# Ledger of designs, part 63: peptides against a protein of PDB entry 8HF1

Target 1, 320 residues: chain A of PDB entry 8HF1
Amino acid sequence: NVMLYATKPTEVMVSFPHQEQVLTVTRLISAEIEKFYVSLDLMNIGVQPIRRSKSLQCLRDPSKKSFVKQLFNDFLYQMKEYGIYAASIAIISLIVEFDIKRRQAETLSVKLMHRTALTLCEKIRHLLVQKLQDMTYDDDDDNVNTEEVIMNFSTPKVQRFLMSLKVSFADKDPKDICCLVFVERRYTCKCIYGLLLNYIQSTPELRNVLTPQFMVGRNNISPDFESVLERKWQKSAIQQFRDGNANLMICSSVLEEGIDVQACNHVFILDPVKTFNMYVQSKGRARTTEAKFVLFTADKEREKTIQQIYQYRKAHNDIA

## One batch from the design tools (peptide; aimed at target 1 M163)

Design b2_p24_7_s1 (made by RFdiffusion4, then SolubleMPNN; from b2_p24_7, 13 letters changed)
Fold by OpenDDE base, seed 1:
Structure b2_p24_7_s1 (fold): chain B 320 residues (1-320), chain A 24 residues (1-24)
Amino acid sequence: as target 1 above (320 residues)
Amino acid sequence: KKREEELKKLYEEIQQQLNTPIPE
């Protein structure tokens, strides 16, 4: 029982300013997605053949339109919560997914729907990359992966997270680091992973210090919908983290699956702690004597976050 | 210079926050 560990990590909170200013590019992208939703609703995809596999019938939007909208909504969330640099990575995941779905399409209408979604994703990618390039004055895509570009096109939350990593781990022995980064959404794991790879590579003090991996929780819907690639990645990522070949693991609600991860000295909660279970499970991974449990909060929500942590501490002490 | 100083100050603030426990 994770609750029985006597060593309480040091709980700390890093504050970030609320970003009020929405970039013009993000508004344009949002508007293009909304236009696409109108078009998507008008698409006649016909009656989809009900594949008789009994168990997962309910979540298969027979039109697959809801799935398309979900991916774009997740992208919009990532763009808002993490910034346009993270969005430039997130959009690639949509491109990959829609290309898979396009190739797997059983009907021409569904194939066309996914093709239209892909075309939009490529447009979005171009808009994002162009905006990143506007800072470098260079046409080379590799030049957008600098610390400066990453920082300038990340939200204050992500900026403070990256800076917190730099402050925490600069020039340390990689063997002394066991770090978890918790995010709310499955797709955020890969997005933040890609961002961290580029950030670490562009940050000399971290380049040979941090080796990130990511792990996504099993789809609550069905392990059968996890791509064979995702399952292989998860197993490899966990093994690398256990072997010390990776020292930073980005994860969502993975701990609910009984994944035995070693005791960590750092746990970063990049997204708000919404549940007591998330609090206990994530905090329960910070088990070393000097373990830190790091929360990120908007300045305006600081007091609310503190009060929520006090409630969770109380509830945890009442059960322990 | 000014931006570098602001950035330095921000790193110092983050360092302080990372070293300041949430009160009991």
Scores: peptide ipSAE 0.620, ipTM 0.953, DockQ to the pose 0.894
OpenDDE base, seeds 2, 3, 4, 5: peptide ipSAE 0.558, 0.612, 0.612, 0.613; ipTM 0.941, 0.952, 0.952, 0.953

Design b2_p24_7_s2 (made by RFdiffusion4, then SolubleMPNN; from b2_p24_7, 10 letters changed)
Fold by OpenDDE base, seed 1:
Structure b2_p24_7_s2 (fold): chain B 320 residues (1-320), chain A 24 residues (1-24)
Amino acid sequence: as target 1 above (320 residues)
Amino acid sequence: DEREKQLKELEEEIRQQLETPIPE
């Protein structure tokens, strides 16, 4: 029972300004996705052969169109919430997924749908990469993975998160770090992981200090959709984190699965705490005496976030 | 220089926030 640990972590809140300015590239990308949705709705995919596996029936949109839309909606969310740098990483995950789905397509119509989605993803990738390159004055340095580019093209939330890591962990002994980063969405884990790898590599003070891994919660809906690779990755990632070969773990809802993770000294909640269970479970991983539980909030939502934390504290104390 | 200064100032703000507990 995670509640039994008497050591209350220090709860901290890092505020970030609300970014009102939408980049022109994000508007263009959103418009291209909306155009694609119109085209997707017009696509005749025909009657998909109902694979008789009874249990997975409900979530397989027989057209698979809903899944395509979900991936793009998740991408749009990541682009909005984390910025265009994160989006440039996120789009690669869509490319990989649509290429897999294209190859697994049983019908020409489904194959074409995934191919069209893939073509759009490649277009989006080019638009994002081009925008990242627009800040590199040097024509020859194809390296869009600088600290500067990452910071400039990340949302204020992500900027504050990265800087919080830098401030917290610069030049520390890796063995003294056990950090969890919680995100809401499955695809965000990999996106933020890729961003962190590039950020750590570009930040000398974090090189050889932070070794990130990511773990995605099992899709309660279908373990069959979890690629064998993802399951292998999860097992490897958690083992590396247990062995101390990784000291930062990005996760989404993983704690609900009873994954025994060691006591952490830092827990970062990158996305809003939406539920009491998420609060208790994530906070309950910050078990060291000096453990920090770090929340990120927009300045405009600061008061609301504080009030929500007070409610959660009260509810937790009433159960403990 | 100005950007680096702004980043350092922001790092300090973040440090202060990281050291400031949410009140009880």
Scores: peptide ipSAE 0.608, ipTM 0.953, DockQ to the pose 0.897
OpenDDE base, seeds 2, 3, 4, 5: peptide ipSAE 0.604, 0.603, 0.604, 0.601; ipTM 0.952, 0.952, 0.953, 0.952; seed 5 fails the geometry check

Design b2_p24_7_s3 (made by RFdiffusion4, then SolubleMPNN; from b2_p24_7, 12 letters changed)
Fold by OpenDDE base, seed 4:
Structure b2_p24_7_s3 (fold): chain B 320 residues (1-320), chain A 24 residues (1-24)
Amino acid sequence: as target 1 above (320 residues)
Amino acid sequence: DEKEKKLKELEEEIKKQLATPIPE
């Protein structure tokens, strides 16, 4: 236990305006999901056989309806918090998950439920892509992945995050970069990863500088639910980051599970710091002499966030 | 031009914020 007296990272706060502007497309999508929930509640799926996996009492919803609602609720959250562009990536993940669940369905009723969810996701994807095309003259899907489109259809928070990456890392040596990006939700890791891939590809100053990877937490859901592929992916992602083959890691609360990630020079907290443990663990990864710990806050919440950081600093100094 | 200008203004604002630590 080398208590490396890690130099305290420089804590920085980037503020973003609170945009109340709800786009018509987001209202339409929300309304379609709500209509689907009404239909879903009326669906008789029957009692699914509870596969008693012995170990973890993951009370699978015997109807699997809760899982469907969870995915759409997570999508709605991502659309609200990260914007339409991020939502266009997030919806693809739902499509993939519902298609897998449709194929794995043990009953016709469950198969139909996942099919209806999939059809809704395809409709949502179309609405999102159509809205992204409002800024493109060409109907080519590749034109929606420009820096301009990504920025314009991202929330102010995501705009500041992307620009913070550009300002921090433009034309730097990839070897000098060890960056963590913390997000609250598991599905946000993959969404922000896809967004970053497109943003980096569209930003010449970052294209050969940043190599992103993502790591999703072990679901507190039984290791039986983690596909062998997901576990292999997580191990590979961590190894790539350790080997320096990736220099930016997007992670959720995964680092709480004792995944020893290297000392980083940048830590970005994309979502609000809700707990002291999250503060200490994320900040504790920024261990280099010139390490930066960057928080994003709405202008309205800036003072409250600063006071919370002072409380966390005090509490951390009392334990250290 | 106006969008590019706004993006550049945002870049300079963020650059300033990234250079300004949260006070102790």
Scores: peptide ipSAE 0.570, ipTM 0.947, DockQ to the pose 0.845
OpenDDE base, seeds 1, 2, 3, 5: peptide ipSAE 0.568, 0.569, 0.563, 0.566; ipTM 0.947, 0.947, 0.945, 0.946

Design b2_p24_7_s4 (made by RFdiffusion4, then SolubleMPNN; from b2_p24_7, 14 letters changed)
Fold by OpenDDE base, seed 4:
Structure b2_p24_7_s4 (fold): chain B 320 residues (1-320), chain A 24 residues (1-24)
Amino acid sequence: as target 1 above (320 residues)
Amino acid sequence: DEKKKKLAELEKEIQKELATPIPD
């Protein structure tokens, strides 16, 4: 029971300004997705065979349209919350997923639907990459994966997260680092993982210091729908983190599923702490004597977040 | 130059915030 270890990590709050400036490219992408939703709603794909998974709980949408909309809604969320650079990585995951679904399509209508979604993803990818290139003054150095480009095209939250990693871990021994990064959404784990790989590679002070992995929660979707590959990958990622071959693990709300993760010296909460359980479980992983528990908050929500942390501290002390 | 300066200012700010615990 993770609750029993009343470790008192140092709780820290890093503030970020609210991003008021919506870039033209993000508006264009949102408008293209909205147009696609109108087109998708008009598509007659018929009733698809409901493969009853053994777990009755997730009735797959017989149309498979809800899954397509979910992926684009998750992409729009990632673009808004993490920025254009993160979105350029996130869109690749959609491309891969829609290509798999296109190949696995049981009907021509479903195949066409996934093809149309894939075409939109390629258009979005082009718009994102073009916008990332606007900062590369050198026409010859198409390398959009520089520290400067990553920072400039990340949200203020992600900028402060990346810089917090740099400040915390620059030139340290990788063996002295055991870091967890918590995110709200499953797909964000992979997006932030890809962003971190590029950032670490572009940041000499973090190169060979941080070795990231990610862990995606079992969806409440039947374990039968998790590919054997995803389950093998999760087991491998957890094992690498246990063996110290990875020292930074990106997690969604996965720690509830009985995954025994090591005692960490750093826990970063990239997304807002929405529940007491999430607070206790994430904080309960910061178990070393000098452990840090780092929260990110918008400046306008700083006081509200502090008051929420005091309530959670009180509630935690009343249970301990 | 200005971008590098802003990044260095942000680093100093974050160093200060990371050194400042949420009060009890």
Scores: peptide ipSAE 0.554, ipTM 0.946, DockQ to the pose 0.838
OpenDDE base, seeds 1, 2, 3, 5: peptide ipSAE 0.551, 0.551, 0.553, 0.545; ipTM 0.945, 0.945, 0.945, 0.944

Design b2_p24_8 (made by RFdiffusion4)
Pose (drawn by RFdiffusion4):
Structure b2_p24_8 (pose): chain A 320 residues (1-320), chain P 24 residues (1-24)
Amino acid sequence: as target 1 above (320 residues)
Amino acid sequence: LPLESEKPISLTGGLVEGYVLEPD
C-alpha cells in the first residue's frame, strides 16, 4: 500500500575524475582579490558596532566588511568549484548585489566602499570574459562554441553533470520530464542556473525540452540579471513548478523539507551528500514510480562516500 | 584580543584547459 503512493527510486552514481591543477588566471584573480582585501581592511569606515566572536573570545570585523568579504569568498568558491564560466555568471550576481547595497546604503563612506567593490567586480567580469574570448580561434559558431567552451572551461564535475543532464533528456517531451537538482551553496544556485540557461540556448536537442528555474531560502538573492530596480514578471518559481511551467529546478536544501511538489522524475544531487536525513528526504522527493536518483562525487571520495551510503542504508534497515 | 579577519580562499581545483570528458 505504501508503495502505491510511495516509491523506492533507483539510486545510481555518476563518478567523475577529480583533478587538482588550476589555471593561471585563477592565480591572477586570487592576487587581485588579495590586494583588494588588504586595501579594504584598512578602509576605516565610520565607526561601527563592535563585532566579537560567538563566545566573544576573539574579535571580528564590522558586519559590512564581513559581508563584502563573504560575497567575494563565495565568488571565489564558485570559481574554484565550477570553472571559469560559473564565475562569469556569478560575478553578475555580485554586481547586482553591490548595486542593491549602494541603493540601500546610508553613508558616503559605506557607499564609496560599495561602489569601489562594484568597480573591482566589473574588472573581474572583464577578466573572465577575456579568457572566455581567447578561445574563439577554435571556431566561429558561437552556439556550438558555447557548448564547447562550457565543456572545456569547466571542472570535470561540471562537465560530467551537464553530460548526464544532456544524455538523460536528449529529445523527450518537456511535459514528460520532472526533475530537481540540489546544490549546497546559495549563489551557486543562481550561478549554475545561468550556466544551464546558456547551455539550453547552446544545444539543439535540449533547446525546447528543459526549463531551468531556481529558488533559494531567506535573504532572497535577486531573481534577475538586469539591475533595473523593478521587474514586470510576477509569477513565482515554486508555483511555476507546481503548475508545470518550469520543469528543471535548481534549489539548495530548501525544497527538500516540507515544500509540496508533484512527483518528480529525476533528482540530481550536484554537491556531495552530507546528512542522512537530507539524503532520505531528497530520495523521497523522487516520489514517482521508476524515479531515477543521481549522485556526483569525486573519484578519490568514492570509497568514503560509498561506505557512508552503506552506513545510511544499514541505518535505515536498523531503524526499520 | 586577537582578530579573526577573513582571508581570500585559495584557488586550487580541477581547472585544466584542453581537457574534455567523453560520454559513456

Design b2_p24_8_s1 (made by RFdiffusion4, then SolubleMPNN; from b2_p24_8, 7 letters changed)
Fold by OpenDDE base, seed 4:
Structure b2_p24_8_s1 (fold): chain B 320 residues (1-320), chain A 24 residues (1-24)
Amino acid sequence: as target 1 above (320 residues)
Amino acid sequence: MKKLSEKPIELVGGLVEGYVLEPP
């Protein structure tokens, strides 16, 4: 029972300015996705075969169109919430997914739909990479994975998060670090993982200190549809974190599913704490001596966040 | 409403404002 024996971590709130990155490229990308949705709605892909799961719950396989829209909506969210640099990583995951779906397409119409989505993703990738290159002084250095580029093309939230990692872990012994990073969305785990790999590699003070891993929550919709590969990967990621081969774990809602991870000395909440359960479960992982529980909030939401945390603390003390 | 007390923490270089959320 994670609730019973939590040492009280130091709760830290980090504020960040609410800057909408008014970049012409983000507006262009959003407009291209909206145009694609209009085109997608007009596409005749036929009646989708209902995959009968062995469980009598015919979970309507989300219409192949609905899945495409979901991936682009998640991308748009990541671009808005984490910035252009994170978006350049997120779009690669869409490219991979749409290429898999294109190859697995049972009909020409579905194949064409995924091909059109893939073509849009490649265009978006090019626009993002070009924008990342505009800030490299040397036209010859194709290396958009510098600390400077990552910081400049990240949202204030992500900037504050990366700075908080650097401050917290610079030149520390890797063995003394057990860090969790909570995000709301499963796709954000992989995006932030890719961003952190590049940031750590570009930051000398962190390069041999932090070894990140990520874990996505199980599909609440159907545990049966999780690929054997995803389940193996999740088990491997958890095991690496338990064995100390990874010391930073990015996760979404995974602790709510009863996945046992070790006690951590740092817990970062990158996205807003929306539920009491998320607050208790995430905070309950900060169980070491001197553990820190770090929240990120927009300046405009600071007071609301403080009141919400107070309510959650009160409710937790009434149950404990 | 009772508010949590906020103790400012200067995170390295003055670039990151953090606040310790202490019980009121």
Scores: peptide ipSAE 0.209, ipTM 0.728, DockQ to the pose 0.024
OpenDDE base, seeds 1, 2, 3, 5: peptide ipSAE 0.109, 0.091, 0.133, 0.150; ipTM 0.620, 0.590, 0.619, 0.669

Design b2_p24_8_s2 (made by RFdiffusion4, then SolubleMPNN; from b2_p24_8 with E4D S10E V20R P23L D24P)
Fold by OpenDDE base, seed 3:
Structure b2_p24_8_s2 (fold): chain B 320 residues (1-320), chain A 24 residues (1-24)
Amino acid sequence: as target 1 above (320 residues)
Amino acid sequence: LPLDSEKPIELTGGLVEGYRLELP
């Protein structure tokens, strides 16, 4: 029971300005996704062949269109919350997913739907990469992964997070670092992991200091081969973090699933703390005497966030 | 304990269309 050891980490709040700037590329991408939703609603994907159980009820599986919209809505959220650099990484996950679904399609109509989604993702990727290249003099794709490009094309929240990592860990011994980064969404774990790999590689003070890993919650939805690979990946990532082969772990709601992670000296909460359980569980991982628990808040939401943290502190002290 | 606001680290935002860090 994580509640029994009342460790008192130092709680830090980092404020960031509200993102009012809407890039032209972000507007173009949003408009292309909206046009695609109109076309998707008009697509007749027909009756899906139900696996040969006896009842002749030809159910339209509205879940297939809903799943496509969910992936693009999650992408739009990531582009808004983390910026166009993070979006350039997030779009690759959609490309992989739609290519798998296109290959697994049992009907020509479903195959065409996933192909159309894939073509849109390739167009979005091209628009994002071209915009990242506005800061590069050379046409080489490798030049978009500089510290300057990552910082300029990341939201103020992500900029403050990367700065907080650099100040906290520059030129430190890798063995003295045990860091957790909490995000709300499963897909954000992969996106922020890819961003951190590129940022660490481009930042000399961090290159030999931070070794990131990520862990995503169990997908209850797909009993398929992906769930076995994901379970193997999770076990490997946890083991690398326990063995000290990784010193920074990006997590979603993984602590709620009973994954035992070691005591950490730094815990970053990149997204808003929505529940008391998330607050207690994430804070309860900051167990060293000098442990830091770092929260990020928009300036406009600062007062509301402070009030919510005071309520959680009070509720935690009343149970302890 | 009050939430200590760490002083914002000044990073100069690029001249190109991007997400400028407003310096406090």
Scores: peptide ipSAE 0.082, ipTM 0.610, DockQ to the pose 0.087
OpenDDE base, seeds 1, 2, 4, 5: peptide ipSAE 0.025, 0.048, 0.030, 0.029; ipTM 0.490, 0.527, 0.479, 0.505; seed 2 fails the geometry check

Design b2_p24_8_s3 (made by RFdiffusion4, then SolubleMPNN; from b2_p24_8, 8 letters changed)
Fold by OpenDDE base, seed 4:
Structure b2_p24_8_s3 (fold): chain B 320 residues (1-320), chain A 24 residues (1-24)
Amino acid sequence: as target 1 above (320 residues)
Amino acid sequence: LPKDSMKPLELKGGLVEGYRLEPP
């Protein structure tokens, strides 16, 4: 039973300009991924034996190609929605996944497929890092993790989010902070976590104030199929947040799965609120009138977003 | 939507035009 708490948080909508300017590097990366998809479709990896192994991996992608395309599609989404800096972190996650898959490959053809995907990821990483370095005087990878570089290579949405964090939490006692950040996609949790670690480290006013953690939603197919490592990580992340060892939690639809998290004084919705359930559950974590529920919207979508929030408020009041 | 239900919250720290979504 999702206890519908009658919550009256201060709801805030932050608008951001819609950036239509596609950088040349983003177009180049998209074109390289499209060329790779054509090549991937031509790859004969054979009929993968449907391992009746009770492992999630076989149920999710019997061809092993759809998973590769899914990861690159999720990367393209993150690059578009969060920017080049976030994409430079997201690509590392793909490299790790494809290297694991390459090592676990039972056939030479599958091993070669993952190797080709890795080669593309390294090319993409180089293009992203080179673009981040265009604003740095030094070629050192550490110099791309400045507040300025993070801000300049983030989308207007992410810029407004980071500014909202800085304004909300600068020089505050870390004990007074309990923050949730909601994102739509599972992989975005890790990407935004990495971005926030670097941003907090580069921002003196947030250093030692914010301690981020992330939670990835349980697998919709079955909790039994989550890796023991992922389940341990989730339990540890929740426990750190309960114990106050982390004061900012990045999560996807995790709260829909009945993960009990304490009441928070800040809830940020980084991605559009697409469902009534997401609205109620995320808002239901901001239990006090002093709590802030912050939405981000493009200026072009502002009116539509407002109307949608009023519809959700009405529907919530009719149930509460 | 009544125009008056959205007070711009000047978040003091810069160009973050936050709008308080006043309850209807």
Scores: peptide ipSAE 0.164, ipTM 0.689, DockQ to the pose 0.022
OpenDDE base, seeds 1, 2, 3, 5: peptide ipSAE 0.040, 0.148, 0.021, 0.034; ipTM 0.636, 0.674, 0.527, 0.551; seed 3 fails the geometry check

Design b2_p24_8_s4 (made by RFdiffusion4, then SolubleMPNN; from b2_p24_8, 12 letters changed)
Fold by OpenDDE base, seed 1:
Structure b2_p24_8_s4 (fold): chain B 320 residues (1-320), chain A 24 residues (1-24)
Amino acid sequence: as target 1 above (320 residues)
Amino acid sequence: MKKDSLKPLKLEGGLVEGYRLSLP
């Protein structure tokens, strides 16, 4: 029970500017997705056989179109919140998912729907990579994975996060590092993991210091959608982090699901703390006074964030 | 009651036509 520890880590708040600037590529991608939604609404996919999966989410025919829209909405959220570099990684996950769904399609109409979605993802990937190449002299896709490109094409939040990692961990002993990074959404774990791999590899001061892993919480709503592969990956990632073979773990609501992660000396909250439980559980992993609990906030939301954290601290002290 | 003041972390960097690093 993580709530029983009156943990007093050093709480740090990192402010970042609110980015109102929408890149031309982001507008183009958003417009292509909107056009696709209009086309998707006009697609007749027919009545689909209700798979008698005990998962309540599979029950309605609108679920297949709704799921396609959900994935693109999640991508649009990542592109907005983390930037076009993170979006270039996030789109690969959509490509993989739509390719799987295209192959598993029971009808030609559903196969065509997933094929059209896949073609859009490939176009989006090309637009993103082409924009990342604006800073490269060579047409080699690997040259977009430099520290400079990652930093330039990441939102101020992500830039501040990466710099916070560099300042916190440059030239440290890997054994002295136990870091958690909390994100709100499951798909963000994979995206930020891919971004961190590339950033660490491109940053000499971190290359032999940070070994990232990610874990995604069990979606209680659809245990059937968690591939056996994802469950195997989660177990392996947790074990590597316990054994010290990984020293940075990216996670979502994993702690709410009773996954026991060791005590950490750094906890980063990349996304806003929306719930008291998330605050208590994440902070409860920073057990020492020397441990750092780092929050990220937009400058415009700074006061609201401070008030919310104060309320959570008060509520936590009233329970402890 | 010690106001456990959240310490600010300062970060510096420059921008191409990407996301503006606002320096503090």
Scores: peptide ipSAE 0.161, ipTM 0.649, DockQ to the pose 0.092
OpenDDE base, seeds 2, 3, 4, 5: peptide ipSAE 0.035, 0.026, 0.052, 0.025; ipTM 0.528, 0.581, 0.595, 0.577

## One batch from the design tools (peptide; aimed at target 1 V12 M13)

Design b2_p25_1 (made by RFdiffusion4)
Pose (drawn by RFdiffusion4):
Structure b2_p25_1 (pose): chain A 320 residues (1-320), chain P 25 residues (1-25)
Amino acid sequence: as target 1 above (320 residues)
Amino acid sequence: SELPYEELEDLITDENYATFVMSME
């Protein structure tokens, strides 16, 4: 009876070769951000509330310097984890966030700090577009070139995920498919969403089948990439997915708990599984029959992750 | 192209899964 309304989806793996080498432009951008951090640390903005540790044992920077560093570190993480083009999208989210803070800002010193941060972010955007541009010698067709650069300017993890996404839904009806993708970090959702938008408008077979939509938790990141203060579109993303308008969801441990959704055909956990409860809930989200469940881990982490999953499965058996 | 899906051994039976779901209710 439970299997009538419940389903044990087939759980599969998608391993990918994990490499440690990085590109030179990554080193250059790291040096540029380090120079910016060193300069900003001494910014000496108007006196701010003292921020100490959770236990007050060690000091902390003012909340605003912490916020700027956090955003830059998130951008560096997105670059380290998902390739150059992921950073090319994520830098736009940083530009929008710094513009919004400039609007919200309430002092000349803080405003100047945010404006200079915007300037550096735009320089970084131009740097990313520059390396992305220095590969058009391969060919001139920007669509297949976009597909090719995405396949080439991305980590094996990103290549392998997008490969599985293409093969799983090559030419199926958009109506027939209902899938979710889970990622860990906040701005990673928007970054990878924008990457999927580019890829959907980069391939002929997937162009009219997949509809990517992303949503995150609190401290709601901006939904657009336009910096126009107000937008005309009003319909929400969750309501879209419930209404079938959107079929590809990009969320980060937000939809895993509570949020009712129609039974979904596929679930892709882009970032490695960490918690038993979240594993159980994410698998349960694939509530439809013949539901497919997908995981992505590094080759080096295969034994550890498989053993961890066996621990989980045996724990499920033990509890039962 | 083919599916890059790798199969994994399943240790959970249908009975155990149903009992667990009912317990969660």

